Peptides against a protein of PDB entry 6CSU. Designs and how they scored, part 19

Target 1, 51 residues: chain A of PDB entry 6CSU
Amino acid sequence: GALEELRGQYIKAVKKIKCDMLRYIQESKERAAEMVKAEVLRERQETARKM

## One batch from the design tools (peptide; made by RFdiffusion4, then SolubleMPNN)

Design b1_p12_3_s3 (from b1_p12_3, 6 letters changed)
Fold by OpenDDE base, seed 4:
Parts: C-alpha cells; sequence; structure tokens
Structure b1_p12_3_s3 (fold): chain B 51 residues (1-51), chain C 51 residues (1-51), chain A 12 residues (1-12)
C-alpha cells in the first residue's frame, strides 16, 4: 500500500544520500592527498635549491 | 611549517563536513519518521471511515 | 578521528 511505497521511497532516498556523502568524503580525501603531495614536492624542491 | 598548517586545515575542514553530513542524515531520518507517522495516521483515518 | 566519523556515516 501507500505506506509501504512511502517507506520504500524513504529508504531509497536515504541510501542515495548516504552513498553521495561517502563518495564526497572519498573525493575530498583524494583531493587533500593530492594537495599534500604537491606541497611536499614543492618543499623538496625548495630544500634542494638550498643544498 | 606550511605543510603542517595545510594538513591541519584539511583535517578541520573534513571534520566539519563530516559533522554536517551526519547532522543532515539525522535530520533527514527524523523528517522521514514524521512523514511515515503522518501517513499512518491518514491510513488509520481512512480505515476508520470504512468501518 | 576521520576514520571513526566515516565509520559512523557508513553505519547510518
Amino acid sequence: as target 1 above (51 residues)
Amino acid sequence: as target 1 above (51 residues)
Amino acid sequence: MDDEMEEKLKKE
């Protein structure tokens, strides 16, 4: 009935939001890792210039 | 140094986003529970009219 | 801490 359909729609919506959030967190972590990697490389270059 | 500061800023940003997401999920679940409750009440009223 | 919060999100 309508209640079961509504429940199903709710569960589906929550699952989608959860997946989107997890994906966003993962992508954010990857971007941050890349930024850190780039900074480390810049620091290594700076250190190398001082040697 | 700059790397440690960047790392700190990243961690802080991720924590904030994560907290916002958890809050959003919780609020979404509460809204869905209210919607289900409202639907149950409507169905009870409909059933009562048929009795 | 990041992993803990991620785990909480996964358990929702």
Scores: peptide ipSAE 0.197, ipTM 0.623, DockQ to the pose 0.240; fails the geometry check
Fold by OpenDDE base, seed 1:
Structure b1_p12_3_s3 (fold): chain B 51 residues (1-51), chain C 51 residues (1-51), chain A 12 residues (1-12)
Amino acid sequence: as target 1 above (51 residues)
Amino acid sequence: as target 1 above (51 residues)
Amino acid sequence: MDDEMEEKLKKE
């Protein structure tokens, strides 16, 4: 009935949001790691040019 | 009734999760910026010591 | 911090 269907929709929506958050966290960590790596490389190159 | 209460619970849960995600995104951006700043500073100091 | 939040989300 309508009550069971609404409950199912609630559960599905909450699960989707949870998965989206976990994916965002994972992607954010990867982006942060790559950004740090790139910045370190750029900083080393800049210092080398100033010598 | 039970149907209206369930709908209310669904709406409340979705709103809370949305707010939590937005807060996490904002805090993650701030942490990433501070991490990059700190790494650049450390890299400069390391290079200076090697000269 | 991100790891802690990830673990919290997994438990929800």
Scores: peptide ipSAE 0.198, ipTM 0.541, DockQ to the pose 0.719
Fold by OpenDDE base, seed 5:
Structure b1_p12_3_s3 (fold): chain B 51 residues (1-51), chain C 51 residues (1-51), chain A 12 residues (1-12)
Amino acid sequence: as target 1 above (51 residues)
Amino acid sequence: as target 1 above (51 residues)
Amino acid sequence: MDDEMEEKLKKE
């Protein structure tokens, strides 16, 4: 019936949202790691310049 | 140093995003529950009409 | 309600 279908749609929607959010967090962590890597490279260059 | 500050900013940002996402999921569940409630009321009305 | 993915998100 309509109620059961709506419940099913609700569950499906919530699951999709959770998956999308987890993926976003993972991608955000990857971007942050890349920013750190870039900063380390810059710092190494600055260190070398000052030596 | 710059690297430690960047790490701190990263951790802070990730924590904020995580909290925002959890809140969004909760709000989505609340909206879904309200939709179900509205559907139940409509179905009751239809049932009454057909009796 | 399914809380499995929510728990995974909390542990992220």
Scores: peptide ipSAE 0.192, ipTM 0.622, DockQ to the pose 0.257
Fold by OpenDDE base, seed 2:
Structure b1_p12_3_s3 (fold): chain B 51 residues (1-51), chain C 51 residues (1-51), chain A 12 residues (1-12)
Amino acid sequence: as target 1 above (51 residues)
Amino acid sequence: as target 1 above (51 residues)
Amino acid sequence: MDDEMEEKLKKE
């Protein structure tokens, strides 16, 4: 019935939100890691130039 | 120094990720609520037609 | 579920 359909739609929507959020978290962490990696590389290059 | 700068960049990146995620959660919840609201309205219309 | 995820995210 209508109530069961509504419940199903709600559950589906919530599950999608969860999955999207987890994916976004993972991608954001990867981006942050790459930013840090790039900065470390730049700092190493600077150090090398000053030697 | 380089270590303090790296720490600062890391903290900034993490804070940005956190804020982006909170915003995404809120927007996703709002979208889900609107989907449910629309479905409830459709079901009410169906019920009215069957009376 | 959403509230739990939000709380976990707040603790990052």
Scores: peptide ipSAE 0.180, ipTM 0.622, DockQ to the pose 0.304

Design b1_p12_3_s4 (from b1_p12_3, 5 letters changed)
Fold by OpenDDE base, seed 4:
Structure b1_p12_3_s4 (fold): chain B 51 residues (1-51), chain C 51 residues (1-51), chain A 12 residues (1-12)
Amino acid sequence: as target 1 above (51 residues)
Amino acid sequence: as target 1 above (51 residues)
Amino acid sequence: MDDEMIEELLKE
């Protein structure tokens, strides 16, 4: 009935949100890691210029 | 120094990720709510057609 | 980012 179908749609939507969030988190972590790598490179270059 | 600057960049990145995630979650919940509303409307229309 | 924080964010 209508209640069961609505519940099904809600659960489906929630599961999709969860999956999308996990993906977003993973991609964001990867972006953060790349930012850190870039910063390390900049610091190494700065250190080299001071030597 | 390099360590402090790297730490600062990391913390900044993490804070950004947190904010972006919270925003994404909020927007996703809103989308889910709209999906539920649409489903309720469809069910009401289907019920009306059967009457 | 801490898994605990992630779990908290994913709570409805």
Scores: peptide ipSAE 0.130, ipTM 0.621, DockQ to the pose 0.140
Fold by OpenDDE base, seed 5:
Order: structure tokens, then C-alpha cells, then sequence
Structure b1_p12_3_s4 (fold): chain B 51 residues (1-51), chain C 51 residues (1-51), chain A 12 residues (1-12)
């Protein structure tokens, strides 16, 4: 009935949200890692400049 | 120094990720609510059709 | 509640 279908759709939506969030976290961590790599490279240049 | 700057950038990135995720969850909940409303409306039509 | 859930997800 309508109540069961509504419950099913709600649960499906919540599961989708969870999966999307996990994916977003993973992608954000990857972006953060790239930012760190870029910063390390920049700092190497700054250190070398001061030598 | 380089270590402190790297730490600062990492913490800033993590905080940004957290904020973005909170926003994403909120937006996803709003989308889910709209999906539920649409389903309720559809079910009303189906129920009415069977009357 | 959402903040707590996000903190758990960030541990992954």
C-alpha cells in the first residue's frame, strides 16, 4: 500500500544519500591530498630560494 | 615554517570538507523531502483511480 | 545528529 511504498522510497533515498556522501568524502580527501602535494612542492622552492 | 604551514593548510582543508558535507547532507534531505511529497501526490492519484 | 554522522564518515 501507500505507506509501505512511501517507506520503501524513503529508505532508498536515505541509502542513496549515504552512498553519495561516502563518495564525496573520498573525492574531497583526494583533492586535499593533491593540495598537500602542491604545497610541499612550493615549500621546496621557497626553501631552495633561501639557501 | 614549512611544517606549520602544511599543518595549517591540512586543518583548513579538513574543516572545509566537513562544512561541505554538512551542506550536502542538508541539500540531500531537502531533495528527499521533495521526492516524498511527489510520491504522496502520486499515491493519492492511484488511490483515487481505484475508487 | 548530522554532525556526528559526518564525523563518523570522516573516519573512513
Amino acid sequence: as target 1 above (51 residues)
Amino acid sequence: as target 1 above (51 residues)
Amino acid sequence: MDDEMIEELLKE
Scores: peptide ipSAE 0.132, ipTM 0.620, DockQ to the pose 0.130
Fold by OpenDDE base, seed 3:
Structure b1_p12_3_s4 (fold): chain B 51 residues (1-51), chain C 51 residues (1-51), chain A 12 residues (1-12)
Amino acid sequence: as target 1 above (51 residues)
Amino acid sequence: as target 1 above (51 residues)
Amino acid sequence: MDDEMIEELLKE
């Protein structure tokens, strides 16, 4: 019936949100790692410039 | 120094991830609500068709 | 609750 269908659709939507969030977190961590690597490189360049 | 700069960049990156995730959750909840509304409409249409 | 959940998910 309609009530069971609605419940099913809600659960399906929530599961999708969860999966999308986990994926986004993983991708964001990768981006953060790249940002840190870039900063380390900049710091090394700045240090070298001051020598 | 470089160590403090690196720590600062890491914290900044993590804060950005957190903010982006919170926004994503909010947007996803809105999408889920719209999906549920669409399903309710479909169910009503199907019920009407069977009358 | 969402905020705390995100903090846990961001842990290395």
Scores: peptide ipSAE 0.135, ipTM 0.622, DockQ to the pose 0.128
Fold by OpenDDE base, seed 1:
Structure b1_p12_3_s4 (fold): chain B 51 residues (1-51), chain C 51 residues (1-51), chain A 12 residues (1-12)
Amino acid sequence: as target 1 above (51 residues)
Amino acid sequence: as target 1 above (51 residues)
Amino acid sequence: MDDEMIEELLKE
Protein backbone atom coordinates (compact mmCIF):
# COMPACT_ATOMS: atom_id res chain seq x y z
CA GLY B 1 0.00 0.00 0.00
CA ALA B 2 0.84 3.67 -0.09
CA LEU B 3 2.36 3.70 3.39
CA GLU B 4 4.64 0.77 2.66
CA GLU B 5 5.69 2.30 -0.61
CA LEU B 6 6.55 5.59 1.05
CA ARG B 7 8.47 3.78 3.75
CA GLY B 8 10.38 1.85 1.15
CA GLN B 9 11.21 4.98 -0.78
CA TYR B 10 12.37 6.72 2.37
CA ILE B 11 14.65 3.85 3.34
CA LYS B 12 16.07 3.67 -0.15
CA ALA B 13 16.73 7.41 -0.19
CA VAL B 14 18.46 7.32 3.18
CA LYS B 15 20.66 4.42 2.12
CA LYS B 16 21.66 6.25 -1.03
CA ILE B 17 22.51 9.39 0.92
CA LYS B 18 24.65 7.35 3.29
CA CYS B 19 26.55 5.72 0.46
CA ASP B 20 27.09 9.02 -1.30
CA MET B 21 28.39 10.58 1.89
CA LEU B 22 30.82 7.76 2.55
CA ARG B 23 32.14 7.97 -0.97
CA TYR B 24 32.48 11.73 -0.74
CA ILE B 25 34.41 11.45 2.51
CA GLN B 26 36.75 8.86 1.05
CA GLU B 27 37.44 10.91 -2.05
CA SER B 28 37.90 14.09 -0.04
CA LYS B 29 40.36 12.37 2.27
CA GLU B 30 42.33 11.15 -0.72
CA ARG B 31 42.46 14.68 -2.11
CA ALA B 32 43.56 16.03 1.24
CA ALA B 33 46.31 13.43 1.45
CA GLU B 34 47.59 14.44 -1.96
CA MET B 35 47.59 18.09 -0.95
CA VAL B 36 49.61 17.26 2.14
CA LYS B 37 52.03 15.20 0.07
CA ALA B 38 52.57 18.10 -2.29
CA GLU B 39 53.14 20.48 0.60
CA VAL B 40 55.68 18.17 2.19
CA LEU B 41 57.60 18.05 -1.07
CA ARG B 42 57.56 21.84 -1.32
CA GLU B 43 58.77 22.19 2.23
CA ARG B 44 61.61 19.78 1.56
CA GLN B 45 62.64 21.88 -1.40
CA GLU B 46 62.53 25.05 0.66
CA THR B 47 64.65 23.41 3.31
CA ALA B 48 67.13 22.31 0.69
CA ARG B 49 67.41 25.86 -0.63
CA LYS B 50 68.21 27.11 2.84
CA MET B 51 70.96 24.55 3.46
CA GLY C 1 57.62 26.38 10.89
CA ALA C 2 56.94 23.58 8.46
CA LEU C 3 55.26 21.38 11.05
CA GLU C 4 52.90 24.11 12.19
CA GLU C 5 52.05 24.99 8.62
CA LEU C 6 51.32 21.37 7.78
CA ARG C 7 49.18 21.00 10.88
CA GLY C 8 47.28 24.14 9.98
CA GLN C 9 46.66 22.92 6.46
CA TYR C 10 45.44 19.57 7.74
CA ILE C 11 43.01 21.18 10.16
CA LYS C 12 41.73 23.51 7.48
CA ALA C 13 41.22 20.62 5.07
CA VAL C 14 39.33 18.57 7.65
CA LYS C 15 37.09 21.50 8.51
CA LYS C 16 36.31 22.06 4.86
CA ILE C 17 35.44 18.39 4.37
CA LYS C 18 33.14 18.52 7.37
CA CYS C 19 31.33 21.58 6.08
CA ASP C 20 30.97 20.08 2.62
CA MET C 21 29.52 16.92 4.10
CA LEU C 22 27.02 18.78 6.24
CA ARG C 23 25.88 20.80 3.28
CA TYR C 24 25.57 17.69 1.12
CA ILE C 25 23.46 15.97 3.76
CA GLN C 26 21.19 18.96 4.11
CA GLU C 27 20.68 19.29 0.39
CA SER C 28 20.10 15.56 -0.01
CA LYS C 29 17.52 15.58 2.76
CA GLU C 30 15.71 18.42 1.08
CA ARG C 31 15.65 16.52 -2.20
CA ALA C 32 14.37 13.42 -0.45
CA ALA C 33 11.61 15.43 1.20
CA GLU C 34 10.51 16.80 -2.14
CA MET C 35 10.46 13.30 -3.63
CA VAL C 36 8.26 12.11 -0.79
CA LYS C 37 5.97 15.08 -1.23
CA ALA C 38 5.56 14.31 -4.90
CA GLU C 39 4.82 10.67 -4.17
CA VAL C 40 2.18 11.57 -1.59
CA LEU C 41 0.44 13.75 -4.14
CA ARG C 42 0.52 10.95 -6.71
CA GLU C 43 -0.90 8.50 -4.22
CA ARG C 44 -3.71 10.89 -3.37
CA GLN C 45 -4.56 11.12 -7.03
CA GLU C 46 -4.55 7.36 -7.42
CA THR C 47 -6.83 7.05 -4.43
CA ALA C 48 -9.16 9.61 -5.90
CA ARG C 49 -9.35 7.68 -9.17
CA LYS C 50 -10.35 4.56 -7.29
CA MET C 51 -13.14 6.26 -5.34
CA MET A 1 22.92 11.68 9.56
CA ASP A 2 24.02 14.37 11.94
CA ASP A 3 27.08 16.42 12.77
CA GLU A 4 28.32 13.94 15.33
CA MET A 5 28.16 11.05 12.89
CA ILE A 6 30.09 13.02 10.30
CA GLU A 7 32.79 13.81 12.82
CA GLU A 8 33.14 10.12 13.54
CA LEU A 9 33.36 9.32 9.84
CA LEU A 10 36.18 11.84 9.45
CA LYS A 11 38.33 10.03 11.97
CA GLU A 12 41.22 8.14 10.50
Scores: peptide ipSAE 0.135, ipTM 0.614, DockQ to the pose 0.137

Design b1_p12_4_s1 (from b1_p12_4, 6 letters changed)
Fold by OpenDDE base, seed 3:
Structure b1_p12_4_s1 (fold): chain B 51 residues (1-51), chain C 51 residues (1-51), chain A 12 residues (1-12)
Amino acid sequence: as target 1 above (51 residues)
Amino acid sequence: as target 1 above (51 residues)
Amino acid sequence: SMLDEFEKKLLE
């Protein structure tokens, strides 16, 4: 019935939002990791120049 | 330095947002589960009345 | 959207 169909639509929407958020979290973690990686590389290069 | 401090602030903000999103996802899943559970209970009660 | 709001907070 109409009520069950609305519940189904809600669950479908929740699943889509969940997937989008998980992707956003993963991409945010990757950006943060790349930012730290770049800093570590610069520090290592500076150390090498001073040796 | 200032650049490293800004990177640190960015990472801190990302971690907070990640936690908030994970909480939202968990709560959304719980709401969906409760919605389905309530429907199943109503169906079982209807079956019991018809037996 | 909710995601847009989170992105705005990230850029603060």
Scores: peptide ipSAE 0.088, ipTM 0.588, DockQ to the pose 0.097
Fold by OpenDDE base, seed 5:
Structure b1_p12_4_s1 (fold): chain B 51 residues (1-51), chain C 51 residues (1-51), chain A 12 residues (1-12)
Amino acid sequence: as target 1 above (51 residues)
Amino acid sequence: as target 1 above (51 residues)
Amino acid sequence: SMLDEFEKKLLE
């Protein structure tokens, strides 16, 4: 019935939002990881230069 | 000695980078959570409107 | 709330 279909659409929409946000968070983590790696490399190079 | 001090500075710098990145990730999660909440509210309102 | 629990699960 109409109510059940509406509920289904709501749940589907909520799940889509969930997936999109989780993907965003994951991509953000990946970018953060790369930033950390780059900075660590820079710091290592700076450290080596001072040795 | 100089080497130990340099190592200490390096470790401190690396830890700072780590903390900054973790904070960025956490803030990103918080923003994502708010986006989800807003979208869920919108979807609920839309659902209610269609009922 | 149910919404809070949902958000919590989303971010786990």
Scores: peptide ipSAE 0.058, ipTM 0.474, DockQ to the pose 0.128
Fold by OpenDDE base, seed 2:
Structure b1_p12_4_s1 (fold): chain B 51 residues (1-51), chain C 51 residues (1-51), chain A 12 residues (1-12)
Amino acid sequence: as target 1 above (51 residues)
Amino acid sequence: as target 1 above (51 residues)
Amino acid sequence: SMLDEFEKKLLE
């Protein structure tokens, strides 16, 4: 019936949002990792020039 | 320096967003599970009345 | 599931 359909639609929407958010989190982690790597590289270069 | 601080602030913000989103996902899963349980119960009750 | 495993890795 209509009530079951509505519940199904809600669950489907929630699952889609979950997937989108997990993807966003993963991309955010990747961006953060790249920033850390870049900073480490700069720090090593500074150290090398200081020697 | 200022650049390192900015990077640190970005990473901190990303981590906070990640935590908030994971919490939202968990709560969404719980709500979805409750809806499924309620539907299963209704279906079982309908079956019981049909017998 | 694959999604559950992915979620676990996100928490690590």
Scores: peptide ipSAE 0.074, ipTM 0.601, DockQ to the pose 0.100
Fold by OpenDDE base, seed 4:
Structure b1_p12_4_s1 (fold): chain B 51 residues (1-51), chain C 51 residues (1-51), chain A 12 residues (1-12)
Amino acid sequence: as target 1 above (51 residues)
Amino acid sequence: as target 1 above (51 residues)
Amino acid sequence: SMLDEFEKKLLE
């Protein structure tokens, strides 16, 4: 019935939001890691230039 | 040093994002549940009126 | 390395 269908739609929507957010978190972590790697490289190069 | 501080800042930022997203998911689930409850009540009232 | 440990921490 209509009520069961509505319940299903809401559950589906919530699950989609959850998946999207978890993906966003994962991608954010990956981007942060890449930024840190770049910074580490920069610092090492800077140190080398001063030696 | 600056590098260690940067690392800490990125970790903190990622953790904050994670917490915010998890909170958003939880709030979204709660809102969905409330909407479903309201719909259930509406349907029950409608059924009662037709009896 | 310290960098590897940091990356692991980020991905937790």
Scores: peptide ipSAE 0.082, ipTM 0.590, DockQ to the pose 0.078

Design b1_p12_4_s2 (from b1_p12_4, 9 letters changed)
Fold by OpenDDE base, seed 1:
Structure b1_p12_4_s2 (fold): chain B 51 residues (1-51), chain C 51 residues (1-51), chain A 12 residues (1-12)
Amino acid sequence: as target 1 above (51 residues)
Amino acid sequence: as target 1 above (51 residues)
Amino acid sequence: DELDKLEEELKK
């Protein structure tokens, strides 16, 4: 009935939001890590050139 | 009735998840920025010592 | 420098 269908929709929506949040967090962390890695490399190369 | 209460619970849960996600994103960005700042400072100090 | 720009972008 309508009550069971609404419950199903609630559960499905909560699961989707949780998955989307976790994926966004993971991707954000990966992008941040790669950006830091690239920048550290550039700074070290600049230091090497100044020597 | 039960149907209205379930709808209310759904709306409340979705709002909470959204707020939690936005807060996590903001805090993650702040932590990443501070980590980059600290790393830049350390790298510059290292360069200064090598000169 | 680029690190300073990165820091600024992360704070947005």
Scores: peptide ipSAE 0.059, ipTM 0.384, DockQ to the pose 0.063
Fold by OpenDDE base, seed 5:
Structure b1_p12_4_s2 (fold): chain B 51 residues (1-51), chain C 51 residues (1-51), chain A 12 residues (1-12)
Amino acid sequence: as target 1 above (51 residues)
Amino acid sequence: as target 1 above (51 residues)
Amino acid sequence: DELDKLEEELKK
């Protein structure tokens, strides 16, 4: 019925929102990981210079 | 000795970088959660309107 | 944790 259909649409919409946000978070983590890697390399270079 | 001290400083720096990035990720997750909540509320309102 | 794994690899 109409009510059940509407409920289904609501659930689908909520799930889509959740998935989109989780993807964003995952991408943010990937970028953060690259930033960490870059900083670590810089720190290693700094370390080597001071040796 | 100097080498051990330098290694310690390197490790400390790396840990700081990691912690800062993890904090950023956590904050991003919190913002994402709030965005999801807001969207869910909007979707509920939309749903109610269509009932 | 993905960052933990990355850090571990960087230490090798």
Scores: peptide ipSAE 0.052, ipTM 0.461, DockQ to the pose 0.113
Fold by OpenDDE base, seed 3:
Structure b1_p12_4_s2 (fold): chain B 51 residues (1-51), chain C 51 residues (1-51), chain A 12 residues (1-12)
Amino acid sequence: as target 1 above (51 residues)
Amino acid sequence: as target 1 above (51 residues)
Amino acid sequence: DELDKLEEELKK
C-alpha cells in the first residue's frame, strides 16, 4: 500500500545519502593525503639541496 | 613550520567532518528504523481490529 | 618517517 511504498522510498533515499557521504569522506581523506605528500616532497627536496 | 601547522589544521577539520557525517548516517538509519517500526505496529493493530 | 606513515594511513 501507499504507506509501505513511502517507507520504501525513504529507506532508498537514506541509502543514497549514506553512499554520497561515504564517498565525500573518502575524497576528503584523499585530498588530505595529497597535502601531506606535497609537504613530504618539499621537505625531501630541501634536504637534498642542503646535502 | 607554518606549512606543517596548516596541514595539521586541515587534517583536524577533515576528521571532525568525518565524525559528524558518520553520526548523521547513524541517526538517519535510526529514523528509518523508527518509521518501519511505526508501520508494523499500525499493520498489527489493523489486523487485530479485523479479527 | 612520521609524515610517510601519516600519508599511508590517510590513503587507507
Scores: peptide ipSAE 0.071, ipTM 0.569, DockQ to the pose 0.036
Fold by OpenDDE base, seed 2:
Structure b1_p12_4_s2 (fold): chain B 51 residues (1-51), chain C 51 residues (1-51), chain A 12 residues (1-12)
Amino acid sequence: as target 1 above (51 residues)
Amino acid sequence: as target 1 above (51 residues)
Amino acid sequence: DELDKLEEELKK
């Protein structure tokens, strides 16, 4: 019935939110990791030049 | 020094991820709520027509 | 080193 359909739609919506969130978090972490990696490399290069 | 700067950059990156995640979750929840609200309205209208 | 550890933790 209508109530069961609505419950199903709610569950589907929540699951979609969860999946989208996990994907976004993962992508954001990857971007952040690349930013840090690049900075670490620059710092190491600067250190090497000062040796 | 370089190490302190890198630590600071890491913390900044993590904080940004957290903030972006929270914003995305909130926006996703709002979108889902509107979808459910619209569906509930449609179901109520259908029920009313069948009364 | 510590910096490599931070990068690894961020990728987990």
Scores: peptide ipSAE 0.075, ipTM 0.568, DockQ to the pose 0.053; fails the geometry check

Design b1_p12_4_s3 (from b1_p12_4, 7 letters changed)
Fold by OpenDDE base, seed 2:
Structure b1_p12_4_s3 (fold): chain B 51 residues (1-51), chain C 51 residues (1-51), chain A 12 residues (1-12)
Amino acid sequence: as target 1 above (51 residues)
Amino acid sequence: as target 1 above (51 residues)
Amino acid sequence: SKLDEFEKKLKE
């Protein structure tokens, strides 16, 4: 019935939000790691040039 | 040094994002549960009135 | 390396 369908809709919506946010968190962590990696590489190159 | 501080900043930022998003997910789930609860109560009241 | 450890920690 309509009530069961409503429950299903809310459950589906919450699941989608959860999945999207978890994906965003993962992508954010990956971006942060890559940014730090790039910074470390630049620092190493700068140090090497000053030797 | 600056690089260590940068690493710390990125770790802190990612942790904050994760915590905020997990909190949002939890709150979204609670809101969905409350909405369904309210709908169930309305349906029960409607059924009772039709008896 | 310390960099590798940091990347792992970020991705956990």
Scores: peptide ipSAE 0.076, ipTM 0.583, DockQ to the pose 0.078; fails the geometry check
Fold by OpenDDE base, seed 1:
Structure b1_p12_4_s3 (fold): chain B 51 residues (1-51), chain C 51 residues (1-51), chain A 12 residues (1-12)
Amino acid sequence: as target 1 above (51 residues)
Amino acid sequence: as target 1 above (51 residues)
Amino acid sequence: SKLDEFEKKLKE
């Protein structure tokens, strides 16, 4: 009925938001990891120049 | 140095956002569960009236 | 490497 359909739509919307948020979290982790990687590489290069 | 501080700030910000998002997901699940519970109770009551 | 291990841990 109408109530079941409304509930279904709500649950579907919540699931979509959850998926989007989890993806954003994953992407944020990846960006953080890449930032750290880039920094470490720069630091190594700078140290090498000072040696 | 400045680069390490910037990296640290970024990582801290990402962690905060992650925590907020995970909390929101959890709250959304709880709200969905409550909606389903309320609907089931209403349906049971309606069925009882028709019996 | 330690860097790879760190990145892996960060993504967990």
Scores: peptide ipSAE 0.059, ipTM 0.580, DockQ to the pose 0.077
Fold by OpenDDE base, seed 3:
Structure b1_p12_4_s3 (fold): chain B 51 residues (1-51), chain C 51 residues (1-51), chain A 12 residues (1-12)
Amino acid sequence: as target 1 above (51 residues)
Amino acid sequence: as target 1 above (51 residues)
Amino acid sequence: SKLDEFEKKLKE
């Protein structure tokens, strides 16, 4: 019935939000890792130039 | 050193974001459950009034 | 390396 349909729509919406947030978390961690990687590489290059 | 400190700051920031998002997901699920509960109660009341 | 360990930890 109409009530069950509405409940189903709510559950579906919440599941989508959950998936979007988990994806956002994963992407944020990946971006942070790439930034740190780039900085470490720059530091190594600077050390190499000075020695 | 400075590099390790920066890496630590990035990790800390990402961990905070992760915790905030997980909390948001939990709160969203709780709100959805409350809304469905309220709707079921209204439907039961309406049925009772009509009988 | 320490960098590799950090990246792995971050992605877990």
Scores: peptide ipSAE 0.078, ipTM 0.580, DockQ to the pose 0.078
Fold by OpenDDE base, seed 5:
Structure b1_p12_4_s3 (fold): chain B 51 residues (1-51), chain C 51 residues (1-51), chain A 12 residues (1-12)
Amino acid sequence: as target 1 above (51 residues)
Amino acid sequence: as target 1 above (51 residues)
Amino acid sequence: SKLDEFEKKLKE
């Protein structure tokens, strides 16, 4: 019925939001890791230059 | 040292993002539930009126 | 390396 349909629609919407947010979190972690890696490489190169 | 500080900063930032996103998801679920509840009330009242 | 471990932990 109409109420069951509505319930289903809202549940579906919430599930989609959850998936999108979890994906965003994962991508954010990946970007952060890559930024740290890049910084470490730069720091090492700078250190090597000064040695 | 500088690298340890950087590591800490990025970990902290990622943790904050995660917490914010999880909170958003929770709030979204709560809003969805309230919307359904409100709709159910309206539907019941309309049904009662037509009885 | 510690860097690799950090990246792995961050991606968990």
Scores: peptide ipSAE 0.078, ipTM 0.585, DockQ to the pose 0.062

Design b1_p12_4_s4 (from b1_p12_4, 6 letters changed)
Fold by OpenDDE base, seed 3:
Structure b1_p12_4_s4 (fold): chain B 51 residues (1-51), chain C 51 residues (1-51), chain A 12 residues (1-12)
Amino acid sequence: as target 1 above (51 residues)
Amino acid sequence: as target 1 above (51 residues)
Amino acid sequence: SSLDEFEKKLLE
């Protein structure tokens, strides 16, 4: 019936939101890691130039 | 040093974002559940009135 | 390396 259909729609929507948020978290962490990695590499190169 | 401090700041920021997102997901799920619950109760009341 | 350890901590 209509009520069961509505319940299904809400559950589906919540699942989609959860997946989207988890993906966003993962991608955000990866971007942050890459930024720090790049900075570390620059620092290493600077150290090498000073040696 | 400055690099270690920066690394710590990024880790801290990522952890905060993760916590905030997980809380948002949980609260969103709870709100959705409450909305469905309210609708179910209204339907039951309507059924009772028609009896 | 320290960099690898940092990345691992960030992604866990």
Scores: peptide ipSAE 0.100, ipTM 0.601, DockQ to the pose 0.078
Fold by OpenDDE base, seed 5:
Structure b1_p12_4_s4 (fold): chain B 51 residues (1-51), chain C 51 residues (1-51), chain A 12 residues (1-12)
Amino acid sequence: as target 1 above (51 residues)
Amino acid sequence: as target 1 above (51 residues)
Amino acid sequence: SSLDEFEKKLLE
């Protein structure tokens, strides 16, 4: 019935929100990892220069 | 000696970068969680309205 | 809060 369909739509919407946010978190982690790698490389170069 | 001190500074700098990025990830997760809560609330309200 | 617990379960 209509109520069950509405419930289903609600659950589907909530799950979509969850998935979107989990993807955002994952992408943020990946960007952070790339930033760390770049900074580590720069720091390594700077350290090597001073040696 | 100077080389050991430089090595120490490098390691400290790298660890700081790591910690900063981990904090950024954590804050991103927290923001994402708050966004999810807000969306869930809105979706809940919308669903309730249609009932 | 109840909402916090719901969100926690949602994100599991």
Scores: peptide ipSAE 0.061, ipTM 0.485, DockQ to the pose 0.124
Fold by OpenDDE base, seed 4:
Structure b1_p12_4_s4 (fold): chain B 51 residues (1-51), chain C 51 residues (1-51), chain A 12 residues (1-12)
Amino acid sequence: as target 1 above (51 residues)
Amino acid sequence: as target 1 above (51 residues)
Amino acid sequence: SSLDEFEKKLLE
């Protein structure tokens, strides 16, 4: 019935939100990792200039 | 330096968001599970009434 | 329980 359909729609929406959030978390981690890589590269270059 | 500080702040913020999202996902799963339980209960009651 | 297993499968 209508109530069961509403419950189904809610659960479907929750699953979508979960997937979107997990994707966002993963992308955020990747961005953070790239920032670290860039910093390490800069530090290496600075070290090289001091040598 | 300033760039390292910014990096640190970003990573800290990302970690906070991650934790908040994971908590939200868990709570959403729990709510969805409770909805399923309630639906199953109603279906059992409807079946009983038809018997 | 069977219900718990059903919930786990549905919400994994």
Scores: peptide ipSAE 0.082, ipTM 0.599, DockQ to the pose 0.079
Fold by OpenDDE base, seed 1:
Structure b1_p12_4_s4 (fold): chain B 51 residues (1-51), chain C 51 residues (1-51), chain A 12 residues (1-12)
Amino acid sequence: as target 1 above (51 residues)
Amino acid sequence: as target 1 above (51 residues)
Amino acid sequence: SSLDEFEKKLLE
């Protein structure tokens, strides 16, 4: 019925939001990893300048 | 150094938020599944009343 | 409404 259809549409919308949030979290994780990698590189370069 | 320590603290905070969001998504998924299960049960009961 | 209650339970 109409009420069940509306519930289905809402669940579909929630699933879409969930997927978007998971993608955002994954991208944030990758960006954080890249920032750590860049920082380690800078530290190594600074150490090299002192040697 | 101090700047690297601050970056580390920021990354730690972001990781905490990520974990909280993942937990929320998982709990929301489980609640949605339970609501669908309850709706299916109601539909079956209504069908039984008509038979 | 029934739909509003559904939304509340989903977001608890």
Scores: peptide ipSAE 0.085, ipTM 0.582, DockQ to the pose 0.046

